# Peptides against a protein of PDB entry 8RAJ: the designs that were tried, part 1

Scores and structures below are computed, not measured.

Target 1, 54 residues: chain A of PDB entry 8RAJ
Amino acid sequence: LPAENEDPDKAVVDLHRSPPKTKDPDLTPSGIIAKVKAGDMTQETARELLLAMR
Below, numbering starts at 1 at the first letter of every chain, in headers, positions and changes, except where a header shows other numbers.
Peptide ipSAE is a variant of ipSAE made for these designs: the mean of its two directions, with the distance scale d0 fixed at 1.0 Angstrom where the peptide's residues are scored. Compare it only between designs on the same protein; published cut-offs may not carry over.
The geometry check fails a fold that doesn't show the stated peptide or that is severely misdrawn somewhere.

## One batch from the design tools (peptide; aimed at target 1 I33 R47 L50)

Design b1_p8_1 (made by RFdiffusion4)
Pose (drawn by RFdiffusion4):
Structure b1_p8_1 (pose): chain A 54 residues (1-54), chain P 8 residues (1-8)
Amino acid sequence: as target 1 above (54 residues)
Amino acid sequence: SLEEHLLA
């Protein structure tokens, strides 16, 4: 509900910003398996990263 | 195994 909303002319275009990056671009396959064994990553995401590194 | 599954 638009109580006290911004101007109707599409002012203040600085919203919807994404959070900072929390990823590394390069890893060892051993490190991928270790992340799954530690419960810190799913087999889905781990397999996806290994398909990019093989 | 887990390794066979992931490294297939």

Design b1_p8_1_s1 (made by RFdiffusion4, then SolubleMPNN; from b1_p8_1 with E4D H5E)
Fold by OpenDDE base, seed 2:
Structure b1_p8_1_s1 (fold): chain B 54 residues (1-54), chain A 8 residues (1-8)
Amino acid sequence: as target 1 above (54 residues)
Amino acid sequence: SLEDELLA
């Protein structure tokens, strides 16, 4: 059976790719507010998070 | 604003 030469070049993880600054947009004040508006977070939880960020 | 309400 012909060994499918899986081109090893597909797995070249660019090691020089700066890790995406995963600023979790959900952890920003605007993200928190957006979650509340979407019904994905309670106002109380949002208040606590926002106050903790100050 | 909703932000003001959350922080009040």
Scores: peptide ipSAE 0.297, ipTM 0.825, DockQ to the pose 0.494
OpenDDE base, seeds 1, 3, 4, 5: peptide ipSAE 0.285, 0.282, 0.278, 0.291; ipTM 0.822, 0.821, 0.819, 0.823

Design b1_p8_2 (made by RFdiffusion4)
Pose (drawn by RFdiffusion4):
Structure b1_p8_2 (pose): chain A 54 residues (1-54), chain P 8 residues (1-8)
Amino acid sequence: as target 1 above (54 residues)
Amino acid sequence: TLEEELLA
């Protein structure tokens, strides 16, 4: 509900910003398996990263 | 094994 909303002319275009990056671009396959064994990553995401590195 | 599944 638009109580005390911004102007109707589409002012203040500075919202919807994403959070900072929390990823590394390069890893060892052994490190991928270790992340799954530690419960810190799913087999889905781990397999996706290994398909990019093989 | 886990390694076979991931590296398949």

Design b1_p8_2_s2 (made by RFdiffusion4, then SolubleMPNN; from b1_p8_2 with T1S E4D)
Fold by OpenDDE base, seed 2:
Structure b1_p8_2_s2 (fold): chain B 54 residues (1-54), chain A 8 residues (1-8)
Amino acid sequence: as target 1 above (54 residues)
Amino acid sequence: SLEDELLA
């Protein structure tokens, strides 16, 4: 059976790719507010998070 | 604003 030469070049993880600054947009004040508006977070939880960020 | 309400 012909060994499918899986081109090893597909797995070249660019090691020089700066890790995406995963600023979790959900952890920003605007993200928190957006979650509340979407019904994905309670106002109380949002208040606590926002106050903790100050 | 909703932000003001959350922080009040």
Scores: peptide ipSAE 0.297, ipTM 0.825, DockQ to the pose 0.486
OpenDDE base, seeds 1, 3, 4, 5: peptide ipSAE 0.285, 0.282, 0.278, 0.291; ipTM 0.822, 0.821, 0.819, 0.823

Design b1_p8_3 (made by RFdiffusion4)
Pose (drawn by RFdiffusion4):
Structure b1_p8_3 (pose): chain A 54 residues (1-54), chain P 8 residues (1-8)
Amino acid sequence: as target 1 above (54 residues)
Amino acid sequence: TLEEHLLA
């Protein structure tokens, strides 16, 4: 509900910003398996990263 | 094994 909303002319275009990056671009396959064994990553995401590195 | 599954 638009109580005390911004102007109707599409002012203040500075919203919807994404959070900072929390990823590394390069890893060892052994490190991928270790992350799954530690419960810190799913087998889905781990397999996706290994398909990019093979 | 886990390795075989991931590296398939």

Design b1_p8_3_s1 (made by RFdiffusion4, then SolubleMPNN; from b1_p8_3, 4 letters changed)
Fold by OpenDDE base, seed 5:
Structure b1_p8_3_s1 (fold): chain B 54 residues (1-54), chain A 8 residues (1-8)
Amino acid sequence: as target 1 above (54 residues)
Amino acid sequence: SLVDELLA
């Protein structure tokens, strides 16, 4: 069976996802900033996430 | 800061 290519979309932070029970490094302020710098997250999504953390 | 730019 072909190895299921990990959907690159799984690395995208879902704004509608319930807060993880475990610490998700992708949802930390630093993780969000890193994703934006890498081009893996839009500035708008990052803004919304950061505001939700306040 | 980058955070300020993101929140602007």
Scores: peptide ipSAE 0.246, ipTM 0.806, DockQ to the pose 0.485
OpenDDE base, seeds 1, 2, 3, 4: peptide ipSAE 0.242, 0.241, 0.236, 0.242; ipTM 0.805, 0.805, 0.800, 0.806

Design b1_p8_3_s2 (made by RFdiffusion4, then SolubleMPNN; from b1_p8_3, 3 letters changed; failed a check: a repeat of another design)
Amino acid sequence: SLEDELLA

Design b1_p8_3_s3 (made by RFdiffusion4, then SolubleMPNN; from b1_p8_3, 4 letters changed)
Fold by OpenDDE base, seed 5:
Structure b1_p8_3_s3 (fold): chain B 54 residues (1-54), chain A 8 residues (1-8)
Amino acid sequence: as target 1 above (54 residues)
Amino acid sequence: SLEDRLLS
């Protein structure tokens, strides 16, 4: 089977690309509220997290 | 709102 020539140039991690600020969307106030609405977080835990962010 | 309940 012909070895698919993976273009080695696509593996060049641009070292100058600022690491994506992994804004964990789950730790934003909106993300926390969304988790509660989805049933993935208790209201008590959400309250504690939201108060700690203020 | 849900937000009001979480912050109360």
Scores: peptide ipSAE 0.294, ipTM 0.834, DockQ to the pose 0.523
OpenDDE base, seeds 1, 2, 3, 4: peptide ipSAE 0.290, 0.292, 0.289, 0.288; ipTM 0.832, 0.833, 0.832, 0.832

Design b1_p8_4_s2 (made by RFdiffusion4, then SolubleMPNN; its pose is not in this set)
Fold by OpenDDE base, seed 2:
Structure b1_p8_4_s2 (fold): chain B 54 residues (1-54), chain A 8 residues (1-8)
Amino acid sequence: as target 1 above (54 residues)
Amino acid sequence: SLEDQLLA
């Protein structure tokens, strides 16, 4: 069976790709507020998180 | 603002 030459060039992980700044946008004050507006977070939870960030 | 309401 012909060995399918999987071109090893597929996974060129760009080593120069800056790690995505894993600033979870959901953990920012603006992200929290956005979640509340979207109905994905309760106002109480948002309040607690926002207060903890101060 | 919603933020003001949440922090009130």
Scores: peptide ipSAE 0.351, ipTM 0.852, DockQ to the pose 0.496
OpenDDE base, seeds 1, 3, 4, 5: peptide ipSAE 0.348, 0.339, 0.339, 0.345; ipTM 0.852, 0.848, 0.848, 0.850

Design b1_p8_4_s3 (made by RFdiffusion4, then SolubleMPNN; its pose is not in this set)
Fold by OpenDDE base, seed 5:
Structure b1_p8_4_s3 (fold): chain B 54 residues (1-54), chain A 8 residues (1-8)
Amino acid sequence: as target 1 above (54 residues)
Amino acid sequence: SLVDELLA
């Protein structure tokens, strides 16, 4: 069976996802900033996430 | 800061 290519979309932070029970490094302020710098997250999504953390 | 730019 072909190895299921990990959907690159799984690395995208879902704004509608319930807060993880475990610490998700992708949802930390630093993780969000890193994703934006890498081009893996839009500035708008990052803004919304950061505001939700306040 | 980058955070300020993101929140602007």
Scores: peptide ipSAE 0.246, ipTM 0.806, DockQ to the pose 0.482
OpenDDE base, seeds 1, 2, 3, 4: peptide ipSAE 0.242, 0.241, 0.236, 0.242; ipTM 0.805, 0.805, 0.800, 0.806

Design b1_p8_4_s4 (made by RFdiffusion4, then SolubleMPNN; its pose is not in this set)
Fold by OpenDDE base, seed 2:
Structure b1_p8_4_s4 (fold): chain B 54 residues (1-54), chain A 8 residues (1-8)
Amino acid sequence: as target 1 above (54 residues)
Amino acid sequence: SLEDELLA
């Protein structure tokens, strides 16, 4: 059976790719507010998070 | 604003 030469070049993880600054947009004040508006977070939880960020 | 309400 012909060994499918899986081109090893597909797995070249660019090691020089700066890790995406995963600023979790959900952890920003605007993200928190957006979650509340979407019904994905309670106002109380949002208040606590926002106050903790100050 | 909703932000003001959350922080009040």
Scores: peptide ipSAE 0.297, ipTM 0.825, DockQ to the pose 0.506
OpenDDE base, seeds 1, 3, 4, 5: peptide ipSAE 0.285, 0.282, 0.278, 0.291; ipTM 0.822, 0.821, 0.819, 0.823

Design b1_p8_5 (made by RFdiffusion4)
Pose (drawn by RFdiffusion4):
Structure b1_p8_5 (pose): chain A 54 residues (1-54), chain P 8 residues (1-8)
Amino acid sequence: as target 1 above (54 residues)
Amino acid sequence: TLEESLLA
């Protein structure tokens, strides 16, 4: 509900910003398996990263 | 094994 909403002319275009990056671009396959064994990553995401590194 | 499954 638009109580006290912004102007109707599409002012204040500075919203919807994403959060900072929390990823590394390069890893060892052993490190991928270790992340799964530690419960810190799913087999789905781990397999996806290994398919990019093989 | 887990490793075989992931490296498949």

Design b1_p8_5_s2 (made by RFdiffusion4, then SolubleMPNN; from b1_p8_5, 4 letters changed)
Fold by OpenDDE base, seed 5:
Structure b1_p8_5_s2 (fold): chain B 54 residues (1-54), chain A 8 residues (1-8)
Amino acid sequence: as target 1 above (54 residues)
Amino acid sequence: SLVDELLA
């Protein structure tokens, strides 16, 4: 069976996802900033996430 | 800061 290519979309932070029970490094302020710098997250999504953390 | 730019 072909190895299921990990959907690159799984690395995208879902704004509608319930807060993880475990610490998700992708949802930390630093993780969000890193994703934006890498081009893996839009500035708008990052803004919304950061505001939700306040 | 980058955070300020993101929140602007």
Scores: peptide ipSAE 0.246, ipTM 0.806, DockQ to the pose 0.455
OpenDDE base, seeds 1, 2, 3, 4: peptide ipSAE 0.242, 0.241, 0.236, 0.242; ipTM 0.805, 0.805, 0.800, 0.806

Design b1_p8_5_s4 (made by RFdiffusion4, then SolubleMPNN; from b1_p8_5, 3 letters changed)
Fold by OpenDDE base, seed 2:
Structure b1_p8_5_s4 (fold): chain B 54 residues (1-54), chain A 8 residues (1-8)
Amino acid sequence: as target 1 above (54 residues)
Amino acid sequence: SLEDDLLA
């Protein structure tokens, strides 16, 4: 049976790919506030996060 | 503002 040459060019995780600067928009003050407004975060959690960012 | 309320 022909050994299917699994192309080893599987996604070489470019270890040198700078981690996407995931500016997680959800972790910015504006993102946190937006989550609260959307009902996706409690006001208390938002308060704690915002205070921790100061 | 909501921000003011969150930080108060």
Scores: peptide ipSAE 0.235, ipTM 0.800, DockQ to the pose 0.536
OpenDDE base, seeds 1, 3, 4, 5: peptide ipSAE 0.229, 0.226, 0.220, 0.224; ipTM 0.797, 0.795, 0.793, 0.794

Design b1_p8_6 (made by RFdiffusion4)
Pose (drawn by RFdiffusion4):
Structure b1_p8_6 (pose): chain A 54 residues (1-54), chain P 8 residues (1-8)
Amino acid sequence: as target 1 above (54 residues)
Amino acid sequence: ALEEELLA
């Protein structure tokens, strides 16, 4: 509900920003398996990263 | 078995 909303002319275009990056671009396969064994990553995401490194 | 599944 638009109580006290912004101007109707599409002012203040500075919203919807994403959060900062929390990823590393390069890893060892042993480190991928270790993350799964630790419960810190899913087998789905781990397999996706290994398919990019093989 | 886990390594085989991940490295498939």

Design b1_p8_6_s1 (made by RFdiffusion4, then SolubleMPNN; from b1_p8_6, 3 letters changed)
Fold by OpenDDE base, seed 3:
Structure b1_p8_6_s1 (fold): chain B 54 residues (1-54), chain A 8 residues (1-8)
Amino acid sequence: as target 1 above (54 residues)
Amino acid sequence: DLVERLLA
């Protein structure tokens, strides 16, 4: 059976889609700080993330 | 640094 051509039109990332409200608790300012304290994230990466959330 | 201030 021919491989179902995955409709390339489904890969259209809606650029106007509101950024998903990342309810990811690990991406909150407190979660980022916790990762740095745990040694799971560098201070530089944390700085960049925190600035992007500002 | 923002991170330094938050970790202090």
Scores: peptide ipSAE 0.269, ipTM 0.813, DockQ to the pose 0.185
OpenDDE base, seeds 1, 2, 4, 5: peptide ipSAE 0.269, 0.267, 0.248, 0.268; ipTM 0.814, 0.813, 0.800, 0.814

Design b1_p8_6_s2 (made by RFdiffusion4, then SolubleMPNN; from b1_p8_6 with A1D E4A)
Fold by OpenDDE base, seed 2:
Structure b1_p8_6_s2 (fold): chain B 54 residues (1-54), chain A 8 residues (1-8)
Amino acid sequence: as target 1 above (54 residues)
Amino acid sequence: DLEAELLA
């Protein structure tokens, strides 16, 4: 029986890898404001996010 | 101050 080539390149997704505490800089108040200034976020969305963070 | 404008 041909040995099923177990594709060794299945990157074992380490399910136990704590998601990097990526302090998403984009989700900080400063990051939100920066996105608005860059045109990457609407003022309305920014307002909602900023208010939700208070 | 854009922050002030966003929160006003």
Scores: peptide ipSAE 0.295, ipTM 0.823, DockQ to the pose 0.519
OpenDDE base, seeds 1, 3, 4, 5: peptide ipSAE 0.280, 0.292, 0.279, 0.287; ipTM 0.818, 0.823, 0.818, 0.821

Design b1_p8_6_s3 (made by RFdiffusion4, then SolubleMPNN; from b1_p8_6 with A1D)
Fold by OpenDDE base, seed 5:
Structure b1_p8_6_s3 (fold): chain B 54 residues (1-54), chain A 8 residues (1-8)
Amino acid sequence: as target 1 above (54 residues)
Amino acid sequence: DLEEELLA
């Protein structure tokens, strides 16, 4: 069976994840915007995350 | 600005 290379680096940003004590660059406002531009995050999810950070 | 679009 071909091992599906689940690219482990696609950190699914879970909205319910406790605020990362770790500086996850993917959870910064700039990181979120970058994911949307790349098509890796929906605008809706990005909006919710950005609003929760304010 | 994508940030403005996302926050609108």
Scores: peptide ipSAE 0.304, ipTM 0.831, DockQ to the pose 0.514
OpenDDE base, seeds 1, 2, 3, 4: peptide ipSAE 0.296, 0.300, 0.300, 0.296; ipTM 0.828, 0.830, 0.830, 0.828

Design b1_p8_6_s4 (made by RFdiffusion4, then SolubleMPNN; from b1_p8_6 with A1D E3V)
Fold by OpenDDE base, seed 3:
Structure b1_p8_6_s4 (fold): chain B 54 residues (1-54), chain A 8 residues (1-8)
Amino acid sequence: as target 1 above (54 residues)
Amino acid sequence: DLVEELLA
């Protein structure tokens, strides 16, 4: 079932999903860092996402 | 660096 991404402004990153081969700019390392700096992402979530991209 | 802090 496609996870209905109902919130267009929040890429719900399912951490249990294989890191999306996301061309999503918000899921790039730079995008993640930008979200943390903006207060839109926790440091823990950012860490998990960045580690999953390695 | 924030990246270093996140990955530490």
Scores: peptide ipSAE 0.265, ipTM 0.811, DockQ to the pose 0.478
OpenDDE base, seeds 1, 2, 4, 5: peptide ipSAE 0.260, 0.265, 0.257, 0.263; ipTM 0.810, 0.814, 0.807, 0.809

Design b1_p8_7 (made by RFdiffusion4)
Pose (drawn by RFdiffusion4):
Structure b1_p8_7 (pose): chain A 54 residues (1-54), chain P 8 residues (1-8)
Amino acid sequence: as target 1 above (54 residues)
Amino acid sequence: TLEETLLS
């Protein structure tokens, strides 16, 4: 509900910003398996990263 | 094994 909302002319275009990056671009396959064994990553995401590195 | 499954 638009109580005390911004102007109707589409002012203040500075919202919807994404959070900072929390990823590394390169890893070892052994490190991928270790992340799954530690419970820190799903087999889905781990397999996706290994398909990019093979 | 887990390794075989991930590397399949």

Design b1_p8_7_s2 (made by RFdiffusion4, then SolubleMPNN; from b1_p8_7, 4 letters changed; failed a check: a repeat of another design)
Amino acid sequence: SLEDELLA

Design b1_p8_7_s3 (made by RFdiffusion4, then SolubleMPNN; from b1_p8_7, 5 letters changed)
Fold by OpenDDE base, seed 1:
Structure b1_p8_7_s3 (fold): chain B 54 residues (1-54), chain A 8 residues (1-8)
Amino acid sequence: as target 1 above (54 residues)
Amino acid sequence: SLRDELLA
């Protein structure tokens, strides 16, 4: 079977691409608010977290 | 907003 010439030039990992800051969606302001709305976090805890993120 | 309430 002919080896498909994978063009090695396409694997140029842009080293300047900042790693996707996988911000834990649960620790984003929107994630915190969503948890409060869902009843999965107390308002007090959410407030503390949000204030710490400022 | 809930956000405003939490930060107030």
Scores: peptide ipSAE 0.426, ipTM 0.875, DockQ to the pose 0.411
OpenDDE base, seeds 2, 3, 4, 5: peptide ipSAE 0.424, 0.426, 0.423, 0.424; ipTM 0.874, 0.875, 0.874, 0.874

Design b1_p8_7_s4 (made by RFdiffusion4, then SolubleMPNN; from b1_p8_7, 5 letters changed)
Fold by OpenDDE base, seed 2:
Structure b1_p8_7_s4 (fold): chain B 54 residues (1-54), chain A 8 residues (1-8)
Amino acid sequence: as target 1 above (54 residues)
Amino acid sequence: SLRDDLLA
């Protein structure tokens, strides 16, 4: 049975991938506002989060 | 702005 040559290149972890930004962009004020604009967060929740970050 | 409205 032909061994399916799994392309070893698919397992190549990009070593140059910038470390994930330690800060969740969704938890920044800008990220929260963006979520509201996208309809992914209620204004009330956003308000509470933003006030808690002050 | 939306930000101002959220913080009002």
Scores: peptide ipSAE 0.363, ipTM 0.858, DockQ to the pose 0.489
OpenDDE base, seeds 1, 3, 4, 5: peptide ipSAE 0.359, 0.359, 0.355, 0.353; ipTM 0.857, 0.858, 0.856, 0.855

Design b1_p8_8 (made by RFdiffusion4; failed a check: a repeat of another design)
Pose (drawn by RFdiffusion4):
Structure b1_p8_8 (pose): chain A 54 residues (1-54), chain P 8 residues (1-8)
Amino acid sequence: as target 1 above (54 residues)
Amino acid sequence: TLEEELLA
């Protein structure tokens, strides 16, 4: 509900920003398996990263 | 094994 909303002319275009990056671009396959064994990553995401590194 | 599943 638009109580006390911004101007109707599409002012203040500075919203919807994404959070900072929390990823590394390069890893060892052993490190991928270790992340799964530690419960810190799913087999789905781990397999996706290994398909990019093979 | 886990490794075989992931490396398949």

Design b1_p8_8_s2 (made by RFdiffusion4, then SolubleMPNN; from b1_p8_8 with T1S E4D; failed a check: a repeat of another design)
Amino acid sequence: SLEDELLA

## One batch from the design tools (peptide; aimed at target 1 S30 Q43 R47)

Design b1_p9_1 (made by RFdiffusion4)
Pose (drawn by RFdiffusion4):
Structure b1_p9_1 (pose): chain A 54 residues (1-54), chain P 9 residues (1-9)
Amino acid sequence: as target 1 above (54 residues)
Amino acid sequence: SLDELEALE
């Protein structure tokens, strides 16, 4: 509900920003398996990363 | 099972 909303002319275009990056671009396969064994990553995401590294 | 992941390693 638009109580006290911004101007109707599409002012203040500085919203919807993403959070900072929390990823590394390069890893060992052994490190991928270790992350799954630790419960810190799903087998889905781990397999996706290994398909990019093989 | 980790068989597929170990095969990919």

Design b1_p9_1_s1 (made by RFdiffusion4, then SolubleMPNN; from b1_p9_1 with E6L E9A)
Fold by OpenDDE base, seed 2:
Structure b1_p9_1_s1 (fold): chain B 54 residues (1-54), chain A 9 residues (1-9)
Amino acid sequence: as target 1 above (54 residues)
Amino acid sequence: SLDELLALA
């Protein structure tokens, strides 16, 4: 049985992968507004979130 | 309105 030596080093960790912006872009004021514009959030929910972040 | 939301952001 040929042991397919899958070279474990082919996990090319893209070192240039920008660190995941730990800030959920969806929870920023701009992200909330973007969701409303996209129809993914109600204006009322957006208002409540924006007021809670203030 | 969206304008009111923008004023809160």
Scores: peptide ipSAE 0.521, ipTM 0.891, DockQ to the pose 0.690
OpenDDE base, seeds 1, 3, 4, 5: peptide ipSAE 0.520, 0.504, 0.515, 0.503; ipTM 0.890, 0.884, 0.889, 0.884

Design b1_p9_1_s2 (made by RFdiffusion4, then SolubleMPNN; from b1_p9_1, 3 letters changed)
Fold by OpenDDE base, seed 2:
Structure b1_p9_1_s2 (fold): chain B 54 residues (1-54), chain A 9 residues (1-9)
Amino acid sequence: as target 1 above (54 residues)
Amino acid sequence: SLDELLELA
């Protein structure tokens, strides 16, 4: 049975795919608040970050 | 407070 040559070129990771503009949702004001609510960030750190974003 | 953080966001 001929091995189907799966063309390895179909896994061409489009290197020209603009990296998703990872607006890191974790660095948005909403993301910061979400981290505080999750217990992953202190209120003090969140306050400092939010003030620095102004 | 969380309320104060929401005012800053």
Scores: peptide ipSAE 0.489, ipTM 0.880, DockQ to the pose 0.678
OpenDDE base, seeds 1, 3, 4, 5: peptide ipSAE 0.489, 0.479, 0.476, 0.476; ipTM 0.880, 0.876, 0.875, 0.875

Design b1_p9_1_s3 (made by RFdiffusion4, then SolubleMPNN; from b1_p9_1, 3 letters changed)
Fold by OpenDDE base, seed 2:
Structure b1_p9_1_s3 (fold): chain B 54 residues (1-54), chain A 9 residues (1-9)
Amino acid sequence: as target 1 above (54 residues)
Amino acid sequence: DLSELEALA
């Protein structure tokens, strides 16, 4: 059986990769409101999140 | 009302 030598170097998670500044667009005030409008978040949850962000 | 959320944003 050919051992597919999966190049172990491909699994090296670059620990020095700056965490993607994923400004999680979903966690911005505008993103939260957008989720509510899309039906993906309740107004109550959105209110709580927005208040917590103040 | 979504307007309340917009006011909180």
Scores: peptide ipSAE 0.510, ipTM 0.891, DockQ to the pose 0.738
OpenDDE base, seeds 1, 3, 4, 5: peptide ipSAE 0.492, 0.492, 0.492, 0.492; ipTM 0.885, 0.885, 0.885, 0.885

Design b1_p9_1_s4 (made by RFdiffusion4, then SolubleMPNN; from b1_p9_1 with E9A)
Fold by OpenDDE base, seed 2:
Structure b1_p9_1_s4 (fold): chain B 54 residues (1-54), chain A 9 residues (1-9)
Amino acid sequence: as target 1 above (54 residues)
Amino acid sequence: SLDELEALA
């Protein structure tokens, strides 16, 4: 059976790939507050994030 | 509180 040479280069996660500047709406101050209101984030975590963004 | 978080935003 021919060993399918899976190109090992396709598995190289480019560590230098700038994370897509997806303005993750979830990381905006408003998005953080929205997550808290939705129950998806604790107030404590939200506070820490909001303070770190200042 | 949520009000405190909103004040930090």
Scores: peptide ipSAE 0.525, ipTM 0.901, DockQ to the pose 0.767
OpenDDE base, seeds 1, 3, 4, 5: peptide ipSAE 0.523, 0.511, 0.506, 0.508; ipTM 0.900, 0.897, 0.895, 0.896

Design b1_p9_2 (made by RFdiffusion4)
Pose (drawn by RFdiffusion4):
Structure b1_p9_2 (pose): chain A 54 residues (1-54), chain P 9 residues (1-9)
Amino acid sequence: as target 1 above (54 residues)
Amino acid sequence: EEEEIAALL
């Protein structure tokens, strides 16, 4: 509900910003398996990263 | 380790 909403002319275009990056671009396969064994990553995401590194 | 990686893939 638009109580006390911004102007109707599409002012204040500075919203919807993403959070900072929390990823590394390069890893060892052994490190991928270790992350799964630790419960810190899913087998889905781990397999996706290994398919990019093979 | 190699076997584990191959099994996951």

Design b1_p9_2_s1 (made by RFdiffusion4, then SolubleMPNN; from b1_p9_2, 4 letters changed)
Fold by OpenDDE base, seed 5:
Structure b1_p9_2_s1 (fold): chain B 54 residues (1-54), chain A 9 residues (1-9)
Amino acid sequence: as target 1 above (54 residues)
Amino acid sequence: VQAEIDALL
């Protein structure tokens, strides 16, 4: 079975990317907190994202 | 969620 290499780069939110004109569910405050709880995002990255949305 | 946000900021 080919391991579906879920490209880990697709889950990384680029902090330097202009905010997508589409509501990315992963860029909602709730989505960010969910990623931190899952271990898929650092607390520092989450802090920076949440500050940029304030 | 807000309390978790406030703990990260």
Scores: peptide ipSAE 0.342, ipTM 0.835, DockQ to the pose 0.752
OpenDDE base, seeds 1, 2, 3, 4: peptide ipSAE 0.337, 0.336, 0.341, 0.337; ipTM 0.838, 0.833, 0.834, 0.832

Design b1_p9_2_s2 (made by RFdiffusion4, then SolubleMPNN; from b1_p9_2, 4 letters changed)
Fold by OpenDDE base, seed 1:
Structure b1_p9_2_s2 (fold): chain B 54 residues (1-54), chain A 9 residues (1-9)
Amino acid sequence: as target 1 above (54 residues)
Amino acid sequence: LQAEIDALL
């Protein structure tokens, strides 16, 4: 099987490409509020996280 | 949502 020469020029990880902000759905303001409402997060932890995102 | 955030801050 011919080795697919993956063009080495496509492997240039653009270091200026901000890592895809892994929008952890759990770390969004909406996700934090949802966890507090579900009882899965304390109000204090939610406050600290929301303040750190500001 | 904003009112819920403001209630936690």
Scores: peptide ipSAE 0.374, ipTM 0.846, DockQ to the pose 0.702
OpenDDE base, seeds 2, 3, 4, 5: peptide ipSAE 0.367, 0.373, 0.366, 0.364; ipTM 0.841, 0.846, 0.840, 0.841

Design b1_p9_2_s3 (made by RFdiffusion4, then SolubleMPNN; from b1_p9_2, 3 letters changed)
Fold by OpenDDE base, seed 1:
Structure b1_p9_2_s3 (fold): chain B 54 residues (1-54), chain A 9 residues (1-9)
Amino acid sequence: as target 1 above (54 residues)
Amino acid sequence: TEAEIEALL
């Protein structure tokens, strides 16, 4: 099988990329809203969490 | 969602 020449220029791991501040995506306002839309969280629980973050 | 509306208030 011909080795797919993965373009080595796409493998530049930007070492200056600050580690993604692992703000748990689930604990962001956007993550909370996404859980409500998915049916994984009640609107009331989302409201309480969003108010606690304000 | 209503939650999105309340988050914008």
Scores: peptide ipSAE 0.507, ipTM 0.891, DockQ to the pose 0.172
OpenDDE base, seeds 2, 3, 4, 5: peptide ipSAE 0.494, 0.504, 0.487, 0.495; ipTM 0.879, 0.883, 0.884, 0.880

